# Designs tried in a protein design run: peptides against a protein of PDB entry 5NXQ. Part 82

Target 1, 114 residues: chain A of PDB entry 5NXQ
Amino acid sequence: EIQIPVSMAAEEEYLRSKVLSELLTDTLENDGEMYGNENEVLAALNGAYDKALLRLFASACSDQNVEKALSLAHELKQDRALTAAVKISERAELPSLVKKINNIREARYEQQLK

## One batch from the design tools (peptide; made by RFdiffusion4, then SolubleMPNN)

Design b2_p19_6_s2 (from b2_p19_6, 6 letters changed)
Fold by OpenDDE base, seed 5:
Structure b2_p19_6_s2 (fold): chain B 114 residues (1-114), chain A 19 residues (1-19)
Amino acid sequence: as target 1 above (114 residues)
Amino acid sequence: SEKEKFLEESEEIIEETFA
């Protein structure tokens, strides 16, 4: 099996997942139910999307590129993904990034409570 | 390398998150 660099593999998966997620979302918003399992499909796609982003995030952390890492964290959709990003940041010994990601989480929590 | 190890550990975190 051909081994692909982490960043390249993550980018490919991110782009694929992003496109599919957006297409499905657009279909649901404009054309209604396409299949009988849209929610299930969306959940799967969102998972794949966030997984891909987290791999890019980890790569950015490994480069000590806090700005890029933070930008990627903002693109994460699921709270569990943000939690993972915090864990990765902690392991990368980037406390400022940890704080900023936690701020993102808190902001989203506040939004959900409204 | 340390970088490679970090990426591997990160992958484990990711896999555990979405298991």
Scores: peptide ipSAE 0.738, ipTM 0.967, DockQ to the pose 0.847
Fold by OpenDDE base, seed 2:
Structure b2_p19_6_s2 (fold): chain B 114 residues (1-114), chain A 19 residues (1-19)
Amino acid sequence: as target 1 above (114 residues)
Amino acid sequence: SEKEKFLEESEEIIEETFA
């Protein structure tokens, strides 16, 4: 069996989970008649999606590529994933990135309050 | 390497987040 580099594997998983998550989301929005576990499936897909993104995010942080890391952070869907991104940024000693990610989180909080 | 250690620690954070 061919071993795939970790970064390539992460990118593949990200793209796969992104497509599936989007398809499921669209289906739920337009056709709510799915199986009884559709919400659980969506949560699982979103989790996998964010996990894959966070791995890419960590890679970007390790390269000190703040711009790429920030772009990836914007793609994160769950608040818990943003929290993880902050933790990763802190360990990467990227305080500017920490601030920017926290700004993303705060902005989303404000949007949810509307 | 330091990068490898960082990625491992990051993976732990990720796993804990979604446990």
Scores: peptide ipSAE 0.734, ipTM 0.967, DockQ to the pose 0.807
Fold by OpenDDE base, seed 3:
Structure b2_p19_6_s2 (fold): chain B 114 residues (1-114), chain A 19 residues (1-19)
Amino acid sequence: as target 1 above (114 residues)
Amino acid sequence: SEKEKFLEESEEIIEETFA
């Protein structure tokens, strides 16, 4: 069996999830109703998307590539994913990254209050 | 390796987050 590097696998899954999410969104916007479970499908896609990003994020952290890690964190959609990114950053002993990700979370909280 | 352990722990965090 051919083994695929973790980073490559994560990138592939990220791309797949992103494309599917975009296609579904476009279909809902332009072609009307699909099924009765659109929200469930979107939730599943968002989950897969964030999971893939977090794997890339962890890889970046392991490489001490803070800038890349931060860029990936900005692409995360769900708050729970940002929380996971903070936990991963803490374990990577990257306090500056922790602070920056928490700033992202706080900014999104403020937006939700508006 | 330490890197391997870190990635494994990260995967655990990810799995728990989306369980």
Scores: peptide ipSAE 0.740, ipTM 0.966, DockQ to the pose 0.803
Fold by OpenDDE base, seed 4:
Structure b2_p19_6_s2 (fold): chain B 114 residues (1-114), chain A 19 residues (1-19)
Amino acid sequence: as target 1 above (114 residues)
Amino acid sequence: SEKEKFLEESEEIIEETFA
């Protein structure tokens, strides 16, 4: 059996999940209701999307590529995913990245309050 | 390796996040 490197597998999954998430989002925004479970499907796709991104994020951290890691963190949609990114950054011993990701979280909290 | 260990621990964090 052929084993695919983690980074390559993550990239493929990210692209696939991103496309599916965008397609569903566009459909809901433009065409309205799909099925009774559209919100559940969207949540699942968003989860898969962020999960894939976090794997790329971890890979970037392992390469000590802070700029790439930060760029990926900005693409995360869910707060729980940002929390995971912080934990991963802490394990990578990248305190500057931890601070910057926390700034992203704080900014999003402020936007939600407005 | 340390890199492999880091990636494994990261995967655990990811799995726990979306469990």
Scores: peptide ipSAE 0.734, ipTM 0.966, DockQ to the pose 0.797

Design b2_p19_6_s3 (from b2_p19_6, 7 letters changed)
Fold by OpenDDE base, seed 4:
Structure b2_p19_6_s3 (fold): chain B 114 residues (1-114), chain A 19 residues (1-19)
Amino acid sequence: as target 1 above (114 residues)
Amino acid sequence: SSKEEFLAESEKIIDETFA
């Protein structure tokens, strides 16, 4: 069996998850409720979305592409995903990226407090 | 390789995050 490169597989999954997440969000905002489990479905899709993003993030870190990694981190939706990104950045020995991601987390905390 | 090892470790972090 032909093995698909990790980066290619991650990109495909990211795009798929992103589209599905956006479609669900649009449906909830514009067309109303879906069977009473909308939040659970959205959470699952967001999880898959962030998971796929983190794989791309790890790939960027492995390439020492801090700018790309940071851009991807900004696209992460869940705080737990940002925490994972910090851990991955630490393993990649990218302290500047660690600081910048923590700044993203802090900024989001401030927004939630408003 | 070092890159492969890093990606494997990252995958573990990701899996643990969403377990």
Scores: peptide ipSAE 0.730, ipTM 0.965, DockQ to the pose 0.795
Fold by OpenDDE base, seed 5:
Structure b2_p19_6_s3 (fold): chain B 114 residues (1-114), chain A 19 residues (1-19)
Amino acid sequence: as target 1 above (114 residues)
Amino acid sequence: SSKEEFLAESEKIIDETFA
């Protein structure tokens, strides 16, 4: 069997997860019809989405592509994913990126308080 | 390589996050 490079696989998984998450979200918001486990399905899809993004994020960090890494961090949905991004940035020894991601997280916290 | 080790460590962080 042909092995796909990790980075390419991550990109493909991100795109697939993104599409599925959007489809589910659209269904819930527009049709209001879903199985009784819709919240669990959504959580699973969001998890897969963020997980794929974080792999891309790690790849960007390894390439010292801070701008790409930051852009990817903005696309993360869950707070736990942002926390993971901070940890990865710390391991990459990118303190400026750490600060910027923490700013994203703080901004989201403030938004949730409104 | 250092890059490979970094990616492996990152994968561990990711897996722990979504465990």
Scores: peptide ipSAE 0.731, ipTM 0.965, DockQ to the pose 0.807
Fold by OpenDDE base, seed 2:
Structure b2_p19_6_s3 (fold): chain B 114 residues (1-114), chain A 19 residues (1-19)
Amino acid sequence: as target 1 above (114 residues)
Amino acid sequence: SSKEEFLAESEKIIDETFA
């Protein structure tokens, strides 16, 4: 069996989860229909989405591609995912990236409080 | 390699985050 590089696998998973997440989100936003399990499905999809992104993020960090890593961090949806990104950045010894991601997290906190 | 170790550690962080 041909082994697929981790980065490629992660990207495929990201794209798949992104499409599904966006589809569900759009459906809920447009139709407003709630059947009782949409939130659970969305949560699961968002989880998969962020996990895939974080793997891409880690890959970018390993390549010392700070700009790509930061761009990916902006695409993260969950706060816990941003926290993970900070941890990964710390391990990568990228303090500037750590600061920028923390700024993203703080900005989102402020938006939620308003 | 150091890169592989970093990615493995990152995966651990990810797994712990979504456990």
Scores: peptide ipSAE 0.731, ipTM 0.965, DockQ to the pose 0.806
Fold by OpenDDE base, seed 3:
Structure b2_p19_6_s3 (fold): chain B 114 residues (1-114), chain A 19 residues (1-19)
Amino acid sequence: as target 1 above (114 residues)
Amino acid sequence: SSKEEFLAESEKIIDETFA
């Protein structure tokens, strides 16, 4: 069996999770039908999606690629994932990135209130 | 290496976030 590089595996998982998350979201939005454990499935998919993104985010931080890291942070869906990104940024000693991610969080909080 | 240690720490943060 062929060993897949970590970065390639992360990218593949991200893409898979993204597609599945989008498909489920579209189904719920278009059909308006939610039955059984669909919410749990969506949560699991979103979790996997953000988890994959955070691994890419950490990689970008390790490369000191703030621009790439920030772009990835914008793709994160869950607030807990943004919090994780802040923690990772702090460990990477990237205070400017920390501030920018916190701005993303604040913006989303304000949007949720509308 | 420092990079490896950072990535390991990051993975821990990620795992704790989604535990």
Scores: peptide ipSAE 0.731, ipTM 0.965, DockQ to the pose 0.801

Design b2_p19_6_s4 (from b2_p19_6, 8 letters changed)
Fold by OpenDDE base, seed 1:
Structure b2_p19_6_s4 (fold): chain B 114 residues (1-114), chain A 19 residues (1-19)
Amino acid sequence: as target 1 above (114 residues)
Amino acid sequence: SSKERFLAESEEIIEETFA
C-alpha cells in the first residue's frame, strides 16, 4: 500500500472540501432550492474543510513557519477550529502565534455583535 | 521523531475538536 505524505493528503482533502463547500454554498445562495438536508451537508463539508486546514496548520507549526501558519489560520471558518489552532500553537511553543490567532477570534466575535 | 510526535498530538486535537 502506497502511503501518501501527510501534507499532500491534507492539501488534497482541503482542495476537495473547499470546492464542494463553495459549490454548495453558491448553489443555495443563487437558486434558493432546498431539499431539507443542505444545511447539514454544508456543515459537514465545512468541518472537513477546517480539519484539512488544521492538518496543514500543524505541519506549518512543525516547520516553525509562523507566517504560513497564521495565513492558514485566517482561512479557518469555524470558531472551534480556531480554538484547535490555538491548542496546536501552544504545543508548538509559539506564543506569538497563539496571540495572533486569539486576535482573529476576537475580531470575529466583534463582527458577530454588529 | 519529535516532529512526528507533534503531528500525532495535533491530529488528536483535531479529532477531538470534530468528534
Scores: peptide ipSAE 0.736, ipTM 0.967, DockQ to the pose 0.801
Fold by OpenDDE base, seed 5:
Structure b2_p19_6_s4 (fold): chain B 114 residues (1-114), chain A 19 residues (1-19)
Amino acid sequence: as target 1 above (114 residues)
Amino acid sequence: SSKERFLAESEEIIEETFA
């Protein structure tokens, strides 16, 4: 069988998770009715989404493509995912990217304070 | 390769993050 490259597999998972996360979010926003497991499902989907993004992020880092990596980091939803991105950037020896991702985190914190 | 090791280590970070 044809082996799918890691990057392509990650992209597929990213797109799938993104679509499902958005659909569920839209449903919850429109209907306002919460079932017992809907929040957990959303959390799981968001997790899968960020995981897929981080894999793409790691790939970009391996290519020393800071611009692409940074763009992907902006798409991350969860703070823990940004933290992971920082760790990955550190291991990639991309200190400028580390700083930029930390700036993203700080910006989000400031938004929460408003 | 170095890239393979990096990606493997990154995957470990990712899995630990969402464990």
Scores: peptide ipSAE 0.737, ipTM 0.967, DockQ to the pose 0.800
Fold by OpenDDE base, seed 2:
Structure b2_p19_6_s4 (fold): chain B 114 residues (1-114), chain A 19 residues (1-19)
Amino acid sequence: as target 1 above (114 residues)
Amino acid sequence: SSKERFLAESEEIIEETFA
């Protein structure tokens, strides 16, 4: 089997997961009722979405592209994904990025508490 | 390479996060 470059695979998976996640989210918002495993499906899609983003994030970090990395971090949906981004940033020795991602996380915490 | 090692470590972090 042909090995696909990590970045290309991540981008493809990100786009696919993003579209499906958005579609499901819109459907759930419009219908307003849960009849089955919609939440499980959404969680799985969001997981795949964030995983793909984190791979892109890691790639950006490896390129020392802090701006791109930060932009990607803003697109992360789950808190656990932001935590992963912090860990990755630490490994990349990008303290400014670590701080900025932590700020994103703190901001979301404050919003969730309201 | 160092870049490859970094990406591998990042992948490990990602997998552990969503395990």
Scores: peptide ipSAE 0.737, ipTM 0.967, DockQ to the pose 0.807
Fold by OpenDDE base, seed 4:
Structure b2_p19_6_s4 (fold): chain B 114 residues (1-114), chain A 19 residues (1-19)
Amino acid sequence: as target 1 above (114 residues)
Amino acid sequence: SSKERFLAESEEIIEETFA
């Protein structure tokens, strides 16, 4: 049986989830309602998207590639995903990355208040 | 290995986050 490397599997899932999320978002913006459960579908797709990103993020952390990890963190959509990224960064003993991700969270909080 | 343990722990964090 063929064993696909974790990183490759994560990249494939990320790309798939990203495309589907973008397609759904575009459809909702331009065509309105689709099936009557668009919000649930979007949430599921966003979840899959962030999960895939976090796996890539963990891989980057394991490589001590802080710049790549930070770039991936900026692509995360949900706050809970950023929280997960902080936890992963802490376990990776990357305090500078922890600080920068927390800054992302704070910035998004400020945006929500506007 | 340390890397494998880290990735496994990260996966647990991810799964718990989206459970």
Scores: peptide ipSAE 0.737, ipTM 0.967, DockQ to the pose 0.801

Design b2_p19_7_s1 (from b2_p19_7, 7 letters changed)
Fold by OpenDDE base, seed 2:
Structure b2_p19_7_s1 (fold): chain B 114 residues (1-114), chain A 19 residues (1-19)
Amino acid sequence: as target 1 above (114 residues)
Amino acid sequence: SEAEKKKFLEESQKIIDEL
């Protein structure tokens, strides 16, 4: 098997997971019918999506590209993924990015409380 | 350095894998 560069693999997985996640999400929201483990499937897809995104995020951090990293962080779906992004940012010694990601997380907390 | 970047990416991957 041909070994694909990590960044390319991450992008491919991100795009694939994004499409599938969106399709499933739309189906669940619009049809309102549950026939099995749709939520588990969605969670798995979202997990894969966030993991792929975080790989891109880490790459951006390694390049000291704070703007790109922040843009990617906004696309993360799960809170635990944002937490991971914070950890990665801390290790990258990007305190401004840490603050901005924490702001994203706080904003989402406030939205969930409504 | 490139070595530091490699190490960083490896550590980041570990964080990601723990999710």
Scores: peptide ipSAE 0.701, ipTM 0.960, DockQ to the pose 0.781
Fold by OpenDDE base, seed 3:
Structure b2_p19_7_s1 (fold): chain B 114 residues (1-114), chain A 19 residues (1-19)
Amino acid sequence: as target 1 above (114 residues)
Amino acid sequence: SEAEKKKFLEESQKIIDEL
């Protein structure tokens, strides 16, 4: 069995999850009706997607690559994933990143209210 | 250090797994 580096494995999972999420979204938008558990499937795919991103995010934080980490945070879909990113940033002792991610969260809250 | 990074990644993974 071929051993894959952690970063490469995370990237592979991210890409896979992203593709599946996008395909399902496109199907719902363009083909309309899906099975009754469509929302649960979407949630599961989004969850896997965010988890994969967060692994990359943690790696970026460990490298103190704030710009890369922030870029990844913008790609997160779920609020709970952003919360996780904040926790990870705090543990990485990156207060600037914490602030910026919180700004992302606040911006999304405001958009949902409009 | 490499040891600290490893520990950090492990702790981060625990956070991720809770989602």
Scores: peptide ipSAE 0.700, ipTM 0.960, DockQ to the pose 0.774
Fold by OpenDDE base, seed 4:
Structure b2_p19_7_s1 (fold): chain B 114 residues (1-114), chain A 19 residues (1-19)
Amino acid sequence: as target 1 above (114 residues)
Amino acid sequence: SEAEKKKFLEESQKIIDEL
């Protein structure tokens, strides 16, 4: 059986991952240091961060709390995480949320082209 | 139902674990 993390644990993981991700990002941006593995580290941190968020997202969906779910989706960093959020939303039968998350994805696509 | 929610969360966790 799949173990579902306690919400508090997920929140703690989220916050920790967020801080670490931001710290690393700031260090790279402000100090200009490149170590050759920064992208790998960032990916790992972002992955953990997004996973933590998605757990909270799933919980919000289960509560039919669309607004909370959407707010969490906005905090997701990776496109693949947004895709996961869409899948979860579909399973939760929340079509409005699906559309809104897809709008987030589309907006990010447009922004990266600028 | 609680059972449905549990199942939903479990299936969601599977999606998350694939990342």
Scores: peptide ipSAE 0.698, ipTM 0.960, DockQ to the pose 0.834
Fold by OpenDDE base, seed 1:
Structure b2_p19_7_s1 (fold): chain B 114 residues (1-114), chain A 19 residues (1-19)
Amino acid sequence: as target 1 above (114 residues)
Amino acid sequence: SEAEKKKFLEESQKIIDEL
């Protein structure tokens, strides 16, 4: 059996999850015709999307590529995913990245208050 | 080291899988 590189697998899953999430979101916003579980499906897709991104994020951290890691963190949708990114950054001993991701979280909190 | 990177990625995957 051929072993697929982690980075390639993560990219493929990211792209797949991103496309499906966007399609579902657009459908709900434009047509509103689903099967009654659309919110759960959307949440599941967003979860898969964030997990795929976090795999890429971890890879970037392992390369000590803070800028790439930060760019990926900005693409995360769920707060719990950002929390995971912080944990990963801490383990990678990248305190500057930790601070920047926490800033992303704080900014999103402020936006939700508006 | 490569061993440290491997361990890091494995531990990161555990964090991701908990979501």
Scores: peptide ipSAE 0.701, ipTM 0.960, DockQ to the pose 0.803

Design b2_p19_7_s2 (from b2_p19_7, 7 letters changed)
Fold by OpenDDE base, seed 1:
Structure b2_p19_7_s2 (fold): chain B 114 residues (1-114), chain A 19 residues (1-19)
Amino acid sequence: as target 1 above (114 residues)
Amino acid sequence: SEAKKEEFLKESEEIIDEL
């Protein structure tokens, strides 16, 4: 049994989830046809996508690479995923990153109010 | 410390799995 490095596995899952999520989103937006479960499928794909990103995020945090971690956080789709990123950043003892991710969350909240 | 990093990644995975 060959052990796949965590970073490689995370990248592969990220790319797979990203492609599938984008394909589904584009299809639904272009065709306009719903079959009853597309929104649930999309949510599941987005969840998998964010989880994969968070694994990369954690890796960046472990390397004390705040800039890379922040860039990855910007790619997160769900608010709950940003919350998870904050928790991970706190465990990594990166308070500057915590503040920056919270700023991302606040900005998204303000956008939703418009 | 590699051991500390490993523990951190394990804890992070637990946070991620809760989603």
Scores: peptide ipSAE 0.694, ipTM 0.959, DockQ to the pose 0.805
Fold by OpenDDE base, seed 4:
Structure b2_p19_7_s2 (fold): chain B 114 residues (1-114), chain A 19 residues (1-19)
Amino acid sequence: as target 1 above (114 residues)
Amino acid sequence: SEAKKEEFLKESEEIIDEL
């Protein structure tokens, strides 16, 4: 059976993952050290971070709190996480949120193309 | 309803777990 985390636990996980992700990122950027596994570690951390955010996102959607949900979506790091957010929004029957999240995705696509 | 919310959150968790 699927266990739905308690909101407080999700928030704690989010904050922890955020701090660790930022710390690692800063270390790599500031120290210029490469260990060969940094991308793997970052992916794992970002994954955990995004998952935690998505749980909060889902909660916000369930509350019909579109503004909070959108704010959380902006904090998502991975495109696949945004895709998940879109799916969740669709299930929540929040089409305006779907469009706004897709706009975030489109904007990020444009930015990565510089 | 609470039941619908619970089901929604459950389905959402399934989506999240796929990542």
Scores: peptide ipSAE 0.689, ipTM 0.959, DockQ to the pose 0.773
Fold by OpenDDE base, seed 3:
Structure b2_p19_7_s2 (fold): chain B 114 residues (1-114), chain A 19 residues (1-19)
Amino acid sequence: as target 1 above (114 residues)
Amino acid sequence: SEAKKEEFLKESEEIIDEL
């Protein structure tokens, strides 16, 4: 069995989850047919997607690559994932990143209210 | 420190697994 580096494995999972999420979203938007479980499936896919991203995010934080970490945070879909990113940033002792991620979260809150 | 990085990644995984 081939051992895959953690970072590569995370990237693979991210790409897989991203593709599946996008395909499902496109299908729902284009076909217009909504089934009872489709939203749950989409949520599960988004969850897997965010988890994969957060693993990459944690790796970036460990490298003190704030710019990369922030870029990844912008790709997170769920608010709870952003919260997780904040926690990870705090433990990485990156207060600037914490502030920037909180700004992302606040901006999304404001957009939802409009 | 590689050891500290490993510990950090482990803690991060625990946070991620809670989602």
Scores: peptide ipSAE 0.694, ipTM 0.958, DockQ to the pose 0.775
Fold by OpenDDE base, seed 5:
Structure b2_p19_7_s2 (fold): chain B 114 residues (1-114), chain A 19 residues (1-19)
Amino acid sequence: as target 1 above (114 residues)
Amino acid sequence: SEAKKEEFLKESEEIIDEL
C-alpha cells in the first residue's frame, strides 16, 4: 500500500467531506427530511469537514505559511474548530495567527448577536 | 527541523482528534 503524504491525504479528506457536506445541505434545503437523522448526519459531516481543514491548517502552520493558514481558518464552520486552530497556532508559535483567528471568532460572535 | 515538524503535526492531530 502506498502511503500518501499527510498534505495529500488531508486534501482528499477535505474534498470528500466538503462535497458530502454540501450535498447533504443542498438536499435538506430542497427535499426536507432525510430518514429523520439528517441533522445528526450533517453535524457529523461538518465535524469531518472541519477536522480535514484543520489538518491542512496544521500543515500550513508547519510551513510557517500564516496567510494560507488564515485562509483555511476562515473556511472552518464550527467554533470549536476555530478554538482548535488557535491551539494549533499557539503550538506553532504563531501569535499573529492566533490573534487573527480570534478575530474571526469574535466576528462570528458579533454576527450571532444580531 | 523535520523532526520538530513531525512532532508538531502529531500534536496537532491529537488536538483534532479531540473534536
Scores: peptide ipSAE 0.689, ipTM 0.958, DockQ to the pose 0.766

Design b2_p19_7_s3 (from b2_p19_7, 8 letters changed)
Fold by OpenDDE base, seed 5:
Structure b2_p19_7_s3 (fold): chain B 114 residues (1-114), chain A 19 residues (1-19)
Amino acid sequence: as target 1 above (114 residues)
Amino acid sequence: SEEEKKKFLEESQEIIDSL
């Protein structure tokens, strides 16, 4: 078995989880069928998706690539993942990124209020 | 430094794993 770089592994996991999350989401939206644990499965997939994204996000932060990091943050689905991104950004000493991610969170909160 | 980046990535991984 070939050992792959961590970055490639993260990318692979991101893509896989993204596809599965989107597939399940589409299925639930279109079919509307619930057999018990579909929501839990979706949540788990979204969790895996966000975790994979955050690994890429951390890598971007380590490169001081704010634009790439911000782009990745926009793709995060869960608020707790955005919170994690803020923590990571703070540790990376990227205050501008912290502000922008918090703006994303605030925007989503406002959307939920509508 | 590379060591600092390594530490950063490790700490980030801990944050991610805590989710």
Scores: peptide ipSAE 0.699, ipTM 0.958, DockQ to the pose 0.802
Fold by OpenDDE base, seed 2:
Structure b2_p19_7_s3 (fold): chain B 114 residues (1-114), chain A 19 residues (1-19)
Amino acid sequence: as target 1 above (114 residues)
Amino acid sequence: SEEEKKKFLEESQEIIDSL
């Protein structure tokens, strides 16, 4: 088997997970039919999606590309993924990015309270 | 340094894998 660079693999997984997650989300929203495991499948897809994004995020942090890192953070779906992004940012010694990601988290908390 | 970058990416991967 051909060894694929980590960054390319992450991008591929991100795109694949994104498409599948969107399709599943649309299906759940439009059809309204429950078969028993849709939420679990969605969670798994979202998890894979966020993990792929976080790999790209870490790469951006390693390059000190705060703008790219922040853009990627905005695409994260789960709060736990944002928390991971904060941890990664802290280790990258990017305090400005830490603050901005925490702002994203706070904004989402406020939206969820509505 | 490249070594520090490698270490950073490894630690980041551990964080990601812990999710």
Scores: peptide ipSAE 0.702, ipTM 0.958, DockQ to the pose 0.810
Fold by OpenDDE base, seed 3:
Structure b2_p19_7_s3 (fold): chain B 114 residues (1-114), chain A 19 residues (1-19)
Amino acid sequence: as target 1 above (114 residues)
Amino acid sequence: SEEEKKKFLEESQEIIDSL
């Protein structure tokens, strides 16, 4: 069995999930409905995508690379994933990052209200 | 320390897996 470093595995899963999500989105936009469970499939793909991204996020936090961590947080799709990022940042004792991620969440809330 | 980093990553993984 091939042993793959955690970070590399996370990157691979991130890319895979991202590509699949984009392909599915493009198909729905350009080719019409596929099945009756499109939304469920998209949610599952987004979940996998965010989980993979969060693994990279945690790695960045462990390296004290706040800038990289923040850039990754901006790529998160689901609010619950942002919440997870906040929890991880708190455990990493990175208060500036916590504040910035919370700002991202607040901005998204405001956009949803418009 | 390396041990603390390991623990941090493990706890982070638990948070991620809970989603």
Scores: peptide ipSAE 0.701, ipTM 0.957, DockQ to the pose 0.773
Fold by OpenDDE base, seed 1:
Structure b2_p19_7_s3 (fold): chain B 114 residues (1-114), chain A 19 residues (1-19)
Amino acid sequence: as target 1 above (114 residues)
Amino acid sequence: SEEEKKKFLEESQEIIDSL
């Protein structure tokens, strides 16, 4: 049995989830037709997308690649995913990354208040 | 170490799965 590397699997899932999320979002925004469950489907897709990103994020942290990890964190959609990234960064003993991710969270909070 | 990295990735996966 061929075992797929974790990084490759994470990248594949990220790309798949990203494409599906974008397609659904574009369809809803352009067609204007709602069937009742589209928001739930979108949320689920966003969740899968963020989980895939977080796997890549964890890999970057394990390599002590702060810049790559930070770039990935910027692509996260949900606040709870950013919180997870903070926890992962703390365990990786990367305090600078923790601060930068918290800055992302604060910036998004401020945007929501507008 | 490789063992520490493995443990880190496992703990990270648990955090991710908890979402």
Scores: peptide ipSAE 0.699, ipTM 0.958, DockQ to the pose 0.805

